# Ledger of designs, part 114: peptides against a protein of PDB entry 6IDX

Target 1, 380 residues: chain A of PDB entry 6IDX
Amino acid sequence: KELAKLSADVTFATEFINMDGIIVLTRLVESGTKLLSHYSEMLAFTLTAFLELMDHGIVSWDMVSITFIKQIAGYVSQPMVDVSILQRSLAILESMVLNSQSLYQKIAEEITVGQLISHLQVSNQEIQTYAIALINALFLKAPEDKRQDMANAFAQKHLRSIILNHVIRGNRPIKTEMAHQLYVLQVLTFNLLEERMMTKMDPNDQAQRDIIFELRRIAFDAESDPSNAPGSGTEKRKAMYTKDYKMLGFTNHINPAMDFTQTPPGMLALDNMLYLAKVHQDTYIRIVLENSSREDKHECPFGRSAIELTKMLCEILQVGELPNEGRNDYHPMFFTHDRAFEELFGICIQLLNKTWKEMRATAEDFNKVMQVVREQITRA

## One batch from the design tools (peptide; made by RFdiffusion4, then SolubleMPNN)

Design b2_p15_6_s2 (from b2_p15_6, 8 letters changed)
Fold by OpenDDE base, seed 4:
Structure b2_p15_6_s2 (fold): chain B 380 residues (1-380), chain A 15 residues (1-15)
Amino acid sequence: as target 1 above (380 residues)
Amino acid sequence: SLAEKLVEELKKKLE
C-alpha cells in the first residue's frame, strides 16, 4: 500500500527502479505467491505500484516476462476475480498493448475479445470502461488481417449489441472516461472505411461498371417496359445510357466510372449509392425520378451529390484519423446498426435533396448547398 | 533510503 502510493512520485520511482525494485515486483506476481493469491488487496496494491512505476517511462514494457503476461491475462480471463485486481489487470494489459508490439502479440494469444466482452455485461462502469479500453488498444495495434477479424460482422454485432444494451442504454449516466472509450471505438470502426475511401474505381473493371449499370437499372428499368433488354450493345443503347447517367446526375455522363476515380471518397461513394438503391429502393427511386422529371435548371445531380456527400461525411467523421485524447463525442446510432455509415448517408442524402429544393438551387449553387448541408449535419 | 528498505522487504517476500 505504501509502495503503491510512493510509486507515483518520480523521484522515488527512479530510486526504486535503480535498485531493481520493479524486477522484484514482477517476480512476486510471476511466482503466484500464496500471499498475493490469498490477499486480493495486496495483489491490487502490487499491480497499482507496478503501473505507477511503469507510467514514469523509465523502464521499457518489454522487460516483462511471458510468465508475468500470463498471470495478468489469467486475472482477466478467470471468472470471479476481485474487481480491483481486474481493473488493474485490464489497465496493465492496455498499457502493454499500447507501448509494445511484441507484448501485443503475446497478449492477443492469451486473451480473446469474447473474454473482454464478458466484462461489459457487468453493472460496474469502471470495469466496462477498462474492458473497452483494452478492446480499443487491441484494435488499434492489430495488424490489418487481425483488425479485419475483429471487425467481422458477427463479433462487431455482438460487441455493438452488448455496448448498446449494457452501456449506452444502461440506467446510469455515462462518465467522461466511458464516453471517451466509446468515441475511440467509433473512430477505430470508421477507420475501417479508409480502404474503400481511398480505393479508386477502375473504369476497365466490368464488375465495378456493372454496379453503375445496376444503379441505372434500379432507377429507370424497374418501372419501364421490358422491351429495352440490357443485351444489345447498339449505339442507340449507349446514347440511352448517357441520357440515364445524366438523369442520375453523374458529372461524366458518358463514363460515370470516372466520377469514382477521385479519392477520397473513391469506391466508398459507390458503396453508399448501391446500399441506398438496394436497401432503401423507394427512397432512391424517388430522389432520382424527382430530379430526372424536372426540365428546369433546379435538378439536383444525385451522382455528384452522393460523391461529395460521402466525402463530406468522411471529413466530418474524420475517417482515417487516429482518435484524439480528451474527445468524448460518440454517436449512439453507430451502435444500433451494422451499416450505420450507409444509413447515415441515406439520411443525409435526403436532407441534401430537401435542402436543394428549399434553396431552389441550380448546378451553380452546388457548393453553397453543400455548405448548408454540412452545417445542418454538424449541428445535429 | 525508503526505496532500499522496500526493495529489501519485497525480496524477503520472495524467499
Scores: peptide ipSAE 0.210, ipTM 0.860, DockQ to the pose 0.845
Fold by OpenDDE base, seed 3:
Structure b2_p15_6_s2 (fold): chain B 380 residues (1-380), chain A 15 residues (1-15)
Amino acid sequence: as target 1 above (380 residues)
Amino acid sequence: SLAEKLVEELKKKLE
């Protein structure tokens, strides 16, 4: 207990570390001594002293043994552990993951996200916070391939559901520390969109062009009488498609692929449009047809609007930026759906279309409409 | 020093 208190002082910590005191502490934990196992308070103070000593940055985290890691991971994976031990063990693992890639690899082998989810199903918000913090650390330090797997896994769906039900919808006020961890998780989740946001469309890629063609098909061929046989000559078809792409509101209605060559938002805008067209088909068709039938110059250009809205949402959500210390602004909506970004896009594109109509906007008012929509989204 | 005393006490717990 005295050691744990004194370890916060840098002068004491320096002297204690110089005397190999931290090595002795690690060996005490590694030995699993009956004394530490029988007296949870002694172990809690030992782990506190270890954390306080390591927080000075005098000793590298790489000094810890695999046996030490296994002991700490053991305290997290055991169903019956003292809350004080669990809390400190989660904090130690978080610090290990954040400070050492080699320790991350070892910890990722010993602990699963599924085991950490069990610590979210408790009434202790501090334990929940440390569990999310460790999940966030693991997510942040994961290789890109593993990060994508973590995001797509059933574990992430389950994680979002558990967070929503046990943390966000809990009968307790969310503390600042928890709000920060929820913010971090949200930022890390949206950063998975960065690759698509920075991917330029290749105008020569037929598969990508086929997606644009599918958007046209869903909008216009679903209502067209099947009687117009596919037999009219290739040139008439090209001219017809140019008209359709103009009605879809692409800036380059001759070659819509060119609208997706700008990054950001690149291919992410096309992904959002395709999601809207497939998942919310009635909404998509309605928006496109309402604007395609207007001859009064008050048509809302869907294609241009979708691209600029996607870019705006990426800016608002800070896609591609690392989590900032001291930020605690999270959106509960992003824990309600697996495709929360695309769903947000679907809501915002309807808001944009409504705002465009209310303002009686023309193409010259486009930037003004986008500014109003930005204010509406950021105030919501 | 206090640090020295504490390190020695911890070493005795390893024995």
Scores: peptide ipSAE 0.211, ipTM 0.862, DockQ to the pose 0.854
Fold by OpenDDE base, seed 2:
Structure b2_p15_6_s2 (fold): chain B 380 residues (1-380), chain A 15 residues (1-15)
Amino acid sequence: as target 1 above (380 residues)
Amino acid sequence: SLAEKLVEELKKKLE
């Protein structure tokens, strides 16, 4: 207890570390001594002293043994662990993951995200916070291949549902520390969109062109009487498609694929448009047809708007940026749906279309509409 | 020093 209190002092910590005191502490934990196991309070103070000593940055985290890691991971995996030991064990594992890639690899072998999810189902917000913090650390330090697998595991309705039901919808106010960890998890999840955001469309890729054609089909062929026989020559067909792509509000009416060569938002804009068209087909058709039937120059160009909105959402969500330590703003909506970004796009494109109408905007007002929509999204 | 005493006491717990 005295050691745990004194370990926060840098002068004491320096002297204690110089005397190999931290090595002695690690050996006490490694030995699994009956004394520490029988007296949970002594173990909790030992782990506190270890954390406080390591937080001075005097000793490298790489000094810890595999036996020490296994003991700490063991405390996290045990169902009947004391809350005070569990909290400190989660914090130690987080610090290990954040400070050493070699320790990350060892820890990732000893613990599963499923085990950490069990610590979210408790009434202790501090335990929940440390469990999410460790999940975030593992997600941040995972190699890209493993990060996608973890994201798929996070996309597993279970983690999101547990966070939503046990953390966000809890009967208690969310503390700043928990809000920060939820923000971090959100940022790390949206950073998975970076690849698609930076992927340019290849105008020569037929499969990608077929997606644009599918957007046209969903908007216009669902209402077209089947009596227009496909038999008119290739030139008439191209001219017809150019008209349809103009009605869809693409900037390049001849070759809409060129609108997706700009990065950001690249292919991510096309993914959002296709999601809207397939999942929210009635909303998509309504937005396209309301603007395609106008002759008053107040048409909202859907294609251009969808691209610029996707880019704006990426900027607002800071896609591709690391989480900032001072931020705690998270959106509960992102924990309610597996495809939350595409759903957000679907809400925001309707808001954009409404705002365009209310402003009586023309194509010249496009940037002003986008600025107003940005302010609306950031205030919500 | 206090640190020295604590390290010695911890070493005795390893014995």
Scores: peptide ipSAE 0.208, ipTM 0.859, DockQ to the pose 0.847
Fold by OpenDDE base, seed 1:
Structure b2_p15_6_s2 (fold): chain B 380 residues (1-380), chain A 15 residues (1-15)
Amino acid sequence: as target 1 above (380 residues)
Amino acid sequence: SLAEKLVEELKKKLE
């Protein structure tokens, strides 16, 4: 207890570390001494002292042995662990992951996200916060391949469901620390969209062009059999498609694929449009037909609007940026659906279309409409 | 020093 208190002092910490005191502490934990295992308070103070000593940055986290990691991971994986030990063990693992890539690799082998999710099902918000913090650290430090696997895994759906039900919809106010961890998790989740956001459309890729054609088909040929293969269209069919692409509000009516060559938002905009067209078909058709039937200069260009809105949403959500310290702004909506970004896009594109009408906007007002929509999204 | 004393006490717990 005295050591834990004194370890916060840099002068004491320096002297204690110079005496190999931290090595002795690690060995005590590694040995799994019956004394530490039987006296939860003593172990909790030992772990506190270790954290406080390491927080001075005098000793590299790489000094930690695999045996020490296994002991700490063991405390987190045990079903009946003292809350004080669990809290400190989660904090130690978080610090290890954040400070050392080599320790991340070892910890990622010893602990699963599924085990950490179990600590979210408790009523203790502090434990929940430390569990999310460790998940966030693991997600942040994961190699890109593993990060995508974590995103696609049942673990992420389950994690979102558990967070929604046990944290966000909990009967307790969310503290600042938890709000920050939810913000971090949200930012890290949206960073998975970065690849698609930075993927330039290839205008020569037939499969990608077929998606644009499918958008046209859904909007204008909703009753027509999908068997109309786009391939052998006479010049009249090409002219018809050019008209349809104009009605869809693409900037390049001849080759809409060119509108998706800018990164950001690249292919992510096309993904959003296709999702809207398939999942919210009635909404998509309504938006497109309502603007396509206008012979007045007040048509909202859906294609252009969808691209610029996707870009705007990426900017607002800071896609591709690291989480900032001190931010606590999380959106509960991102935990309600597996495809929350595409659902957000679907809400925002309707808002944009409404705002365009209310402003009686023309193509010249486009940037002004986008600015108003940005303000509306940021205030919501 | 106090640090030295604490290190020695911790070493004794390893024995």
Scores: peptide ipSAE 0.212, ipTM 0.862, DockQ to the pose 0.817

Design b2_p15_6_s3 (from b2_p15_6, 8 letters changed)
Fold by OpenDDE base, seed 3:
Structure b2_p15_6_s3 (fold): chain B 380 residues (1-380), chain A 15 residues (1-15)
Amino acid sequence: as target 1 above (380 residues)
Amino acid sequence: SRAEELVKKLKELLE
């Protein structure tokens, strides 16, 4: 207890570390001594002293043995652990993951996200916060391939559901620390969109062109009687497609692929359009056909609007930026759906289309409409 | 020093 208190002082910590005191502390934990196992309070103070000593940055986290990591991970994975030990063990693991890639690799082998999810199903918000903090650290330090796997896994879907039901919809007010961890998790989740946001469409890639063609097909051929025989010449078809791409509201009516060469939002805009067209087909068709039937120059250009809206959403959500300390703004909606970004896009594109009509906008008013929509989204 | 005393006591716990 005295050691835990004194370890917060840098002068004491320096002297204690110089006498190999921290090595002795780690060995006490590694040994699993009956004394520490029988007296949870003594172990809790030992772990507190260790954290306070390491927080001075005098000693590298790489000094920690695999045996120490296994002991700390053991306290997190055991079902019957004292809350004080669990809290400190989660904090130690978080610090290890954040400060050392080598320790991250070792910890990722010893613990699973599934084990950490069990610590979210408790009434203690402090334990929930430390569990999410460790999940966030693991997610942040994971290689890109593993981050994508973590995001797509059933464990991540389950994580979102558990957070929604046990944290966000809990009967307790969310503290600042928890709000920050939810913000961090949100930012890390949306940063997975960065690759698509920065991917330029290749106008020569036939597979990408086929997606644009599919958008046209869903909008215009789904209502047309299949009886119009495919037999009209290739040139008449190209001219017909140019008209269709104009009705879809692409800037480049001849080659819509050129509209997706700008990054951001690159291919992410096309992904959003395709999601809307497949998952919310009736909404997509309605928006496109309503604007395609207007001859009064008050048509909302869907293609251009979808691209600029995707870019705007990326800016609002700060896609590609690291989480900032002191930010606590999270959106509960992002925990309600697996494809929350695409669903947000689907809501916002309808809002944009409505706002365009209400303003009686023309193509010259495009930037004004986008500004109004930005204000509406940021106030919601 | 107090640090030296504490290190000594912790070493005794490892015996």
Scores: peptide ipSAE 0.260, ipTM 0.881, DockQ to the pose 0.851
Fold by OpenDDE base, seed 5:
Structure b2_p15_6_s3 (fold): chain B 380 residues (1-380), chain A 15 residues (1-15)
Amino acid sequence: as target 1 above (380 residues)
Amino acid sequence: SRAEELVKKLKELLE
């Protein structure tokens, strides 16, 4: 107890570390001494002292043994661990993951996100916060290939559900620390969109062109029996498609693929359009047809709007940016849907279309409409 | 020093 208190002092910490005191502390934890196991308070103070000593940055985290990691991970995996030990163990693991890639690799082998989710099902918000913090640390430090796997895992859907039910919909106020961790989790998850956001469309890729054609088909041919497509010659078909791409509101009516060569938002905009067209087909068709039938210059260019909206959403959600300290703004919708970004796009594109009509906008007002929509999204 | 005393006591717990 005294050591835990004194370890917060830099002068004491320096002297204690110089005397190999921290090595002795780690060995005490590693030994799993009956004394520490029987007296939860003593172990809690030992772990506190260790954290306080390490927080001075005098000693590298790489000094920690695999046995120590296993012991700390053991406390996190035990169902009947003392809350004070669990808190400190989660904090130690978080610090290890954040400060050392080598320790991350070792910890990622010893613990699973599934084990950490169990600590979210408790009434203690501090435990929940530390558990999410460790999940966030693991997600942040994971290699890019593993991040995608972590996001697609059943564990992530379960994680979102548990957070929604036990944290967001809990009967207690969300503290600033928890709100920050929810923000961090949101940012890290949306950063997985960065690859698609930075992927340029290849205008020569037939598969990508077929997606644009599918958008046209869904909008204009959804009621047409494919059997009744009149055998109009290849030239009439090409001219027809150019007209259809104009009605879809693409900037390049001849080759809409060129509209997706700008990064950001690159292919991510096309992904959003396709999602809207397939999952919310009635909404998509309505938006397109309402604007395609207009000859009054008040048509909202869907294609252009969808691209710029996708870019705007990426900016608002800070896609590709690291989480900032002190921010705690998160979107609860992120935890309600597996494809939250695409659903957000679907809501926002309807808002954009409505705002365009209300403003009686023309193509010249496009940037002004986008500014108004940005303000509406950021205030909601 | 107090640090020295604490290190000594902790070492005694390892024995």
Scores: peptide ipSAE 0.262, ipTM 0.882, DockQ to the pose 0.848
Fold by OpenDDE base, seed 4:
Structure b2_p15_6_s3 (fold): chain B 380 residues (1-380), chain A 15 residues (1-15)
Amino acid sequence: as target 1 above (380 residues)
Amino acid sequence: SRAEELVKKLKELLE
């Protein structure tokens, strides 16, 4: 207890560390001494002292043994552990993951996200916070392949469900620390969109062109009898497609693929459009046809609007940016749906279309409409 | 120093 208190002092910590005191502490934890195993309070103070000593940055986290890591991970994986030990063990693992890639690799072998999710199913918000903090640390430090696996896995759906039910919809107010960890998790999840956001469309890629063609098909051919065989002359077909792409509101009516060469939002805009067209087909068709039937210059250009909206959403959500320590703003909606970004896009594109109509906007008013929509989204 | 005393005591716990 005294050591834990004194370890917060840098002068004491320096002297204690110089005397190999921290090595002795680690060995005590490693040995699983009967004293520490029988007296949870003593172990909790030992772990506190260890954290306080390490927080001075005098000693590298790489000094810890595999045995120490396993012992700490053991406290987290055990179903019945003292809350004080669990909290400190989670904090130690978080610090290890954040400070050392080597330690991350070792910890990732010992601890699963599934095990950490069990610590979210408790009434103690502090434990929940530390568990999410460790999940966030693991997610942040994971290689890109593992990060994508963490995001796409059944574990992530389960994690979102547990967070939604036990944290967000809990009977307790969310503390600032938890709100920050939820924000961090949200940011890290949105950062998975960065690759698509920065992917330029290749106008020569037939598969990508087929997506644009599918958008046209869904909008205009869904009601037309399939009897208009693909055999009508290539020129009439090209002219027809140019008209259709104009009605879809692409900037480049001849080659809509060129509209997706700007990064951001690159291919992410096309992904959103395709998602809307497939999952919310009625909404998509309505938006497109309502604007395609107008001859009054008040047409909302869907294609352009979808691209700029996707870009705007990426800016608002700070896609590709690291989480800021001072922020705690998170959106509960992102924990309710697997495709939350695309669903947000679907809501916002309807809002944009409505706002465009209300403003009686023309193509010249496009930037003004986007500004109003930005304000509406940021206030919601 | 107090640090020295604590290190000594902790070492004694390892023995």
Scores: peptide ipSAE 0.260, ipTM 0.881, DockQ to the pose 0.840
Fold by OpenDDE base, seed 2:
Structure b2_p15_6_s3 (fold): chain B 380 residues (1-380), chain A 15 residues (1-15)
Amino acid sequence: as target 1 above (380 residues)
Amino acid sequence: SRAEELVKKLKELLE
């Protein structure tokens, strides 16, 4: 207890560390001494002292043995552990993951996300916060391939459900620390979009061109009487498609693929359009046809709007940026759906279309409409 | 020092 209190003082910590005191502390934990095992309070103070000493940055986290890691991981994986020990064990593991890639690798072998999810199913918000913090640390330090696997796994769906039900919809106010961890998790999840955001469309790739053709098909062929036989010459077909791509609101009516060569948002905009067209087909068709039938120059160009909106959403969500320690703003909606970004796009494109009408906008007002929509999204 | 005393006591616990 006294050691835990004194360890917060840098002068004491320096002296204690110089006397190999921290090495002795780690050995006490490693040995699993009967004294520490029988007296949970003593173990909790030992772990507190260890954290306080390490927080001074005097000693590298790489000094920690595999035996120590296994002991700490053991406390987290035990079904019945003292809350005070669990909290400190989660914090130690988080710090290990954040400060050492070597320790990350060892910890990732000892602990599963599933085990950490069990610590979210409790009424203690502090334990929940430390559990999410460790999940975030593991997610942040994971190699790209493993990060994507973690995001797509059933565990991630379950994690979102548990967070929604036990944290967000809990009867207790969310503290700043928890709000920050939810923000971090959100940012790390959205950073998975960076690859698609920075992927340029290849105008010569037929598979990518077929997606644009599918957007046209969904918008226009569902209403066209099958009686127009495919037999009209290749030139008439090209002219027809150019008209359709104009009605879709692409900037390049001849080759819409060129609109997706700019990064950001690159292919991510096309992914959003295709998702809207397939999952929310009625909304997609309504937006496209409502603007395609206008002759008053007040048509909202869907294709251009969708691209610029995708870019704007990436900017608002700071896609590709690291989490900021001072932020705690998270959106509960991102925990309700697996494809929350695409759903957000679907909401925002409808908002854009509405705002365009309300402003009686023309193509010259495009940037002004986008500014108004940005303000609406950021205030919501 | 107090640090020295605590290190000594912790070492005694390892015995």
Scores: peptide ipSAE 0.254, ipTM 0.879, DockQ to the pose 0.838

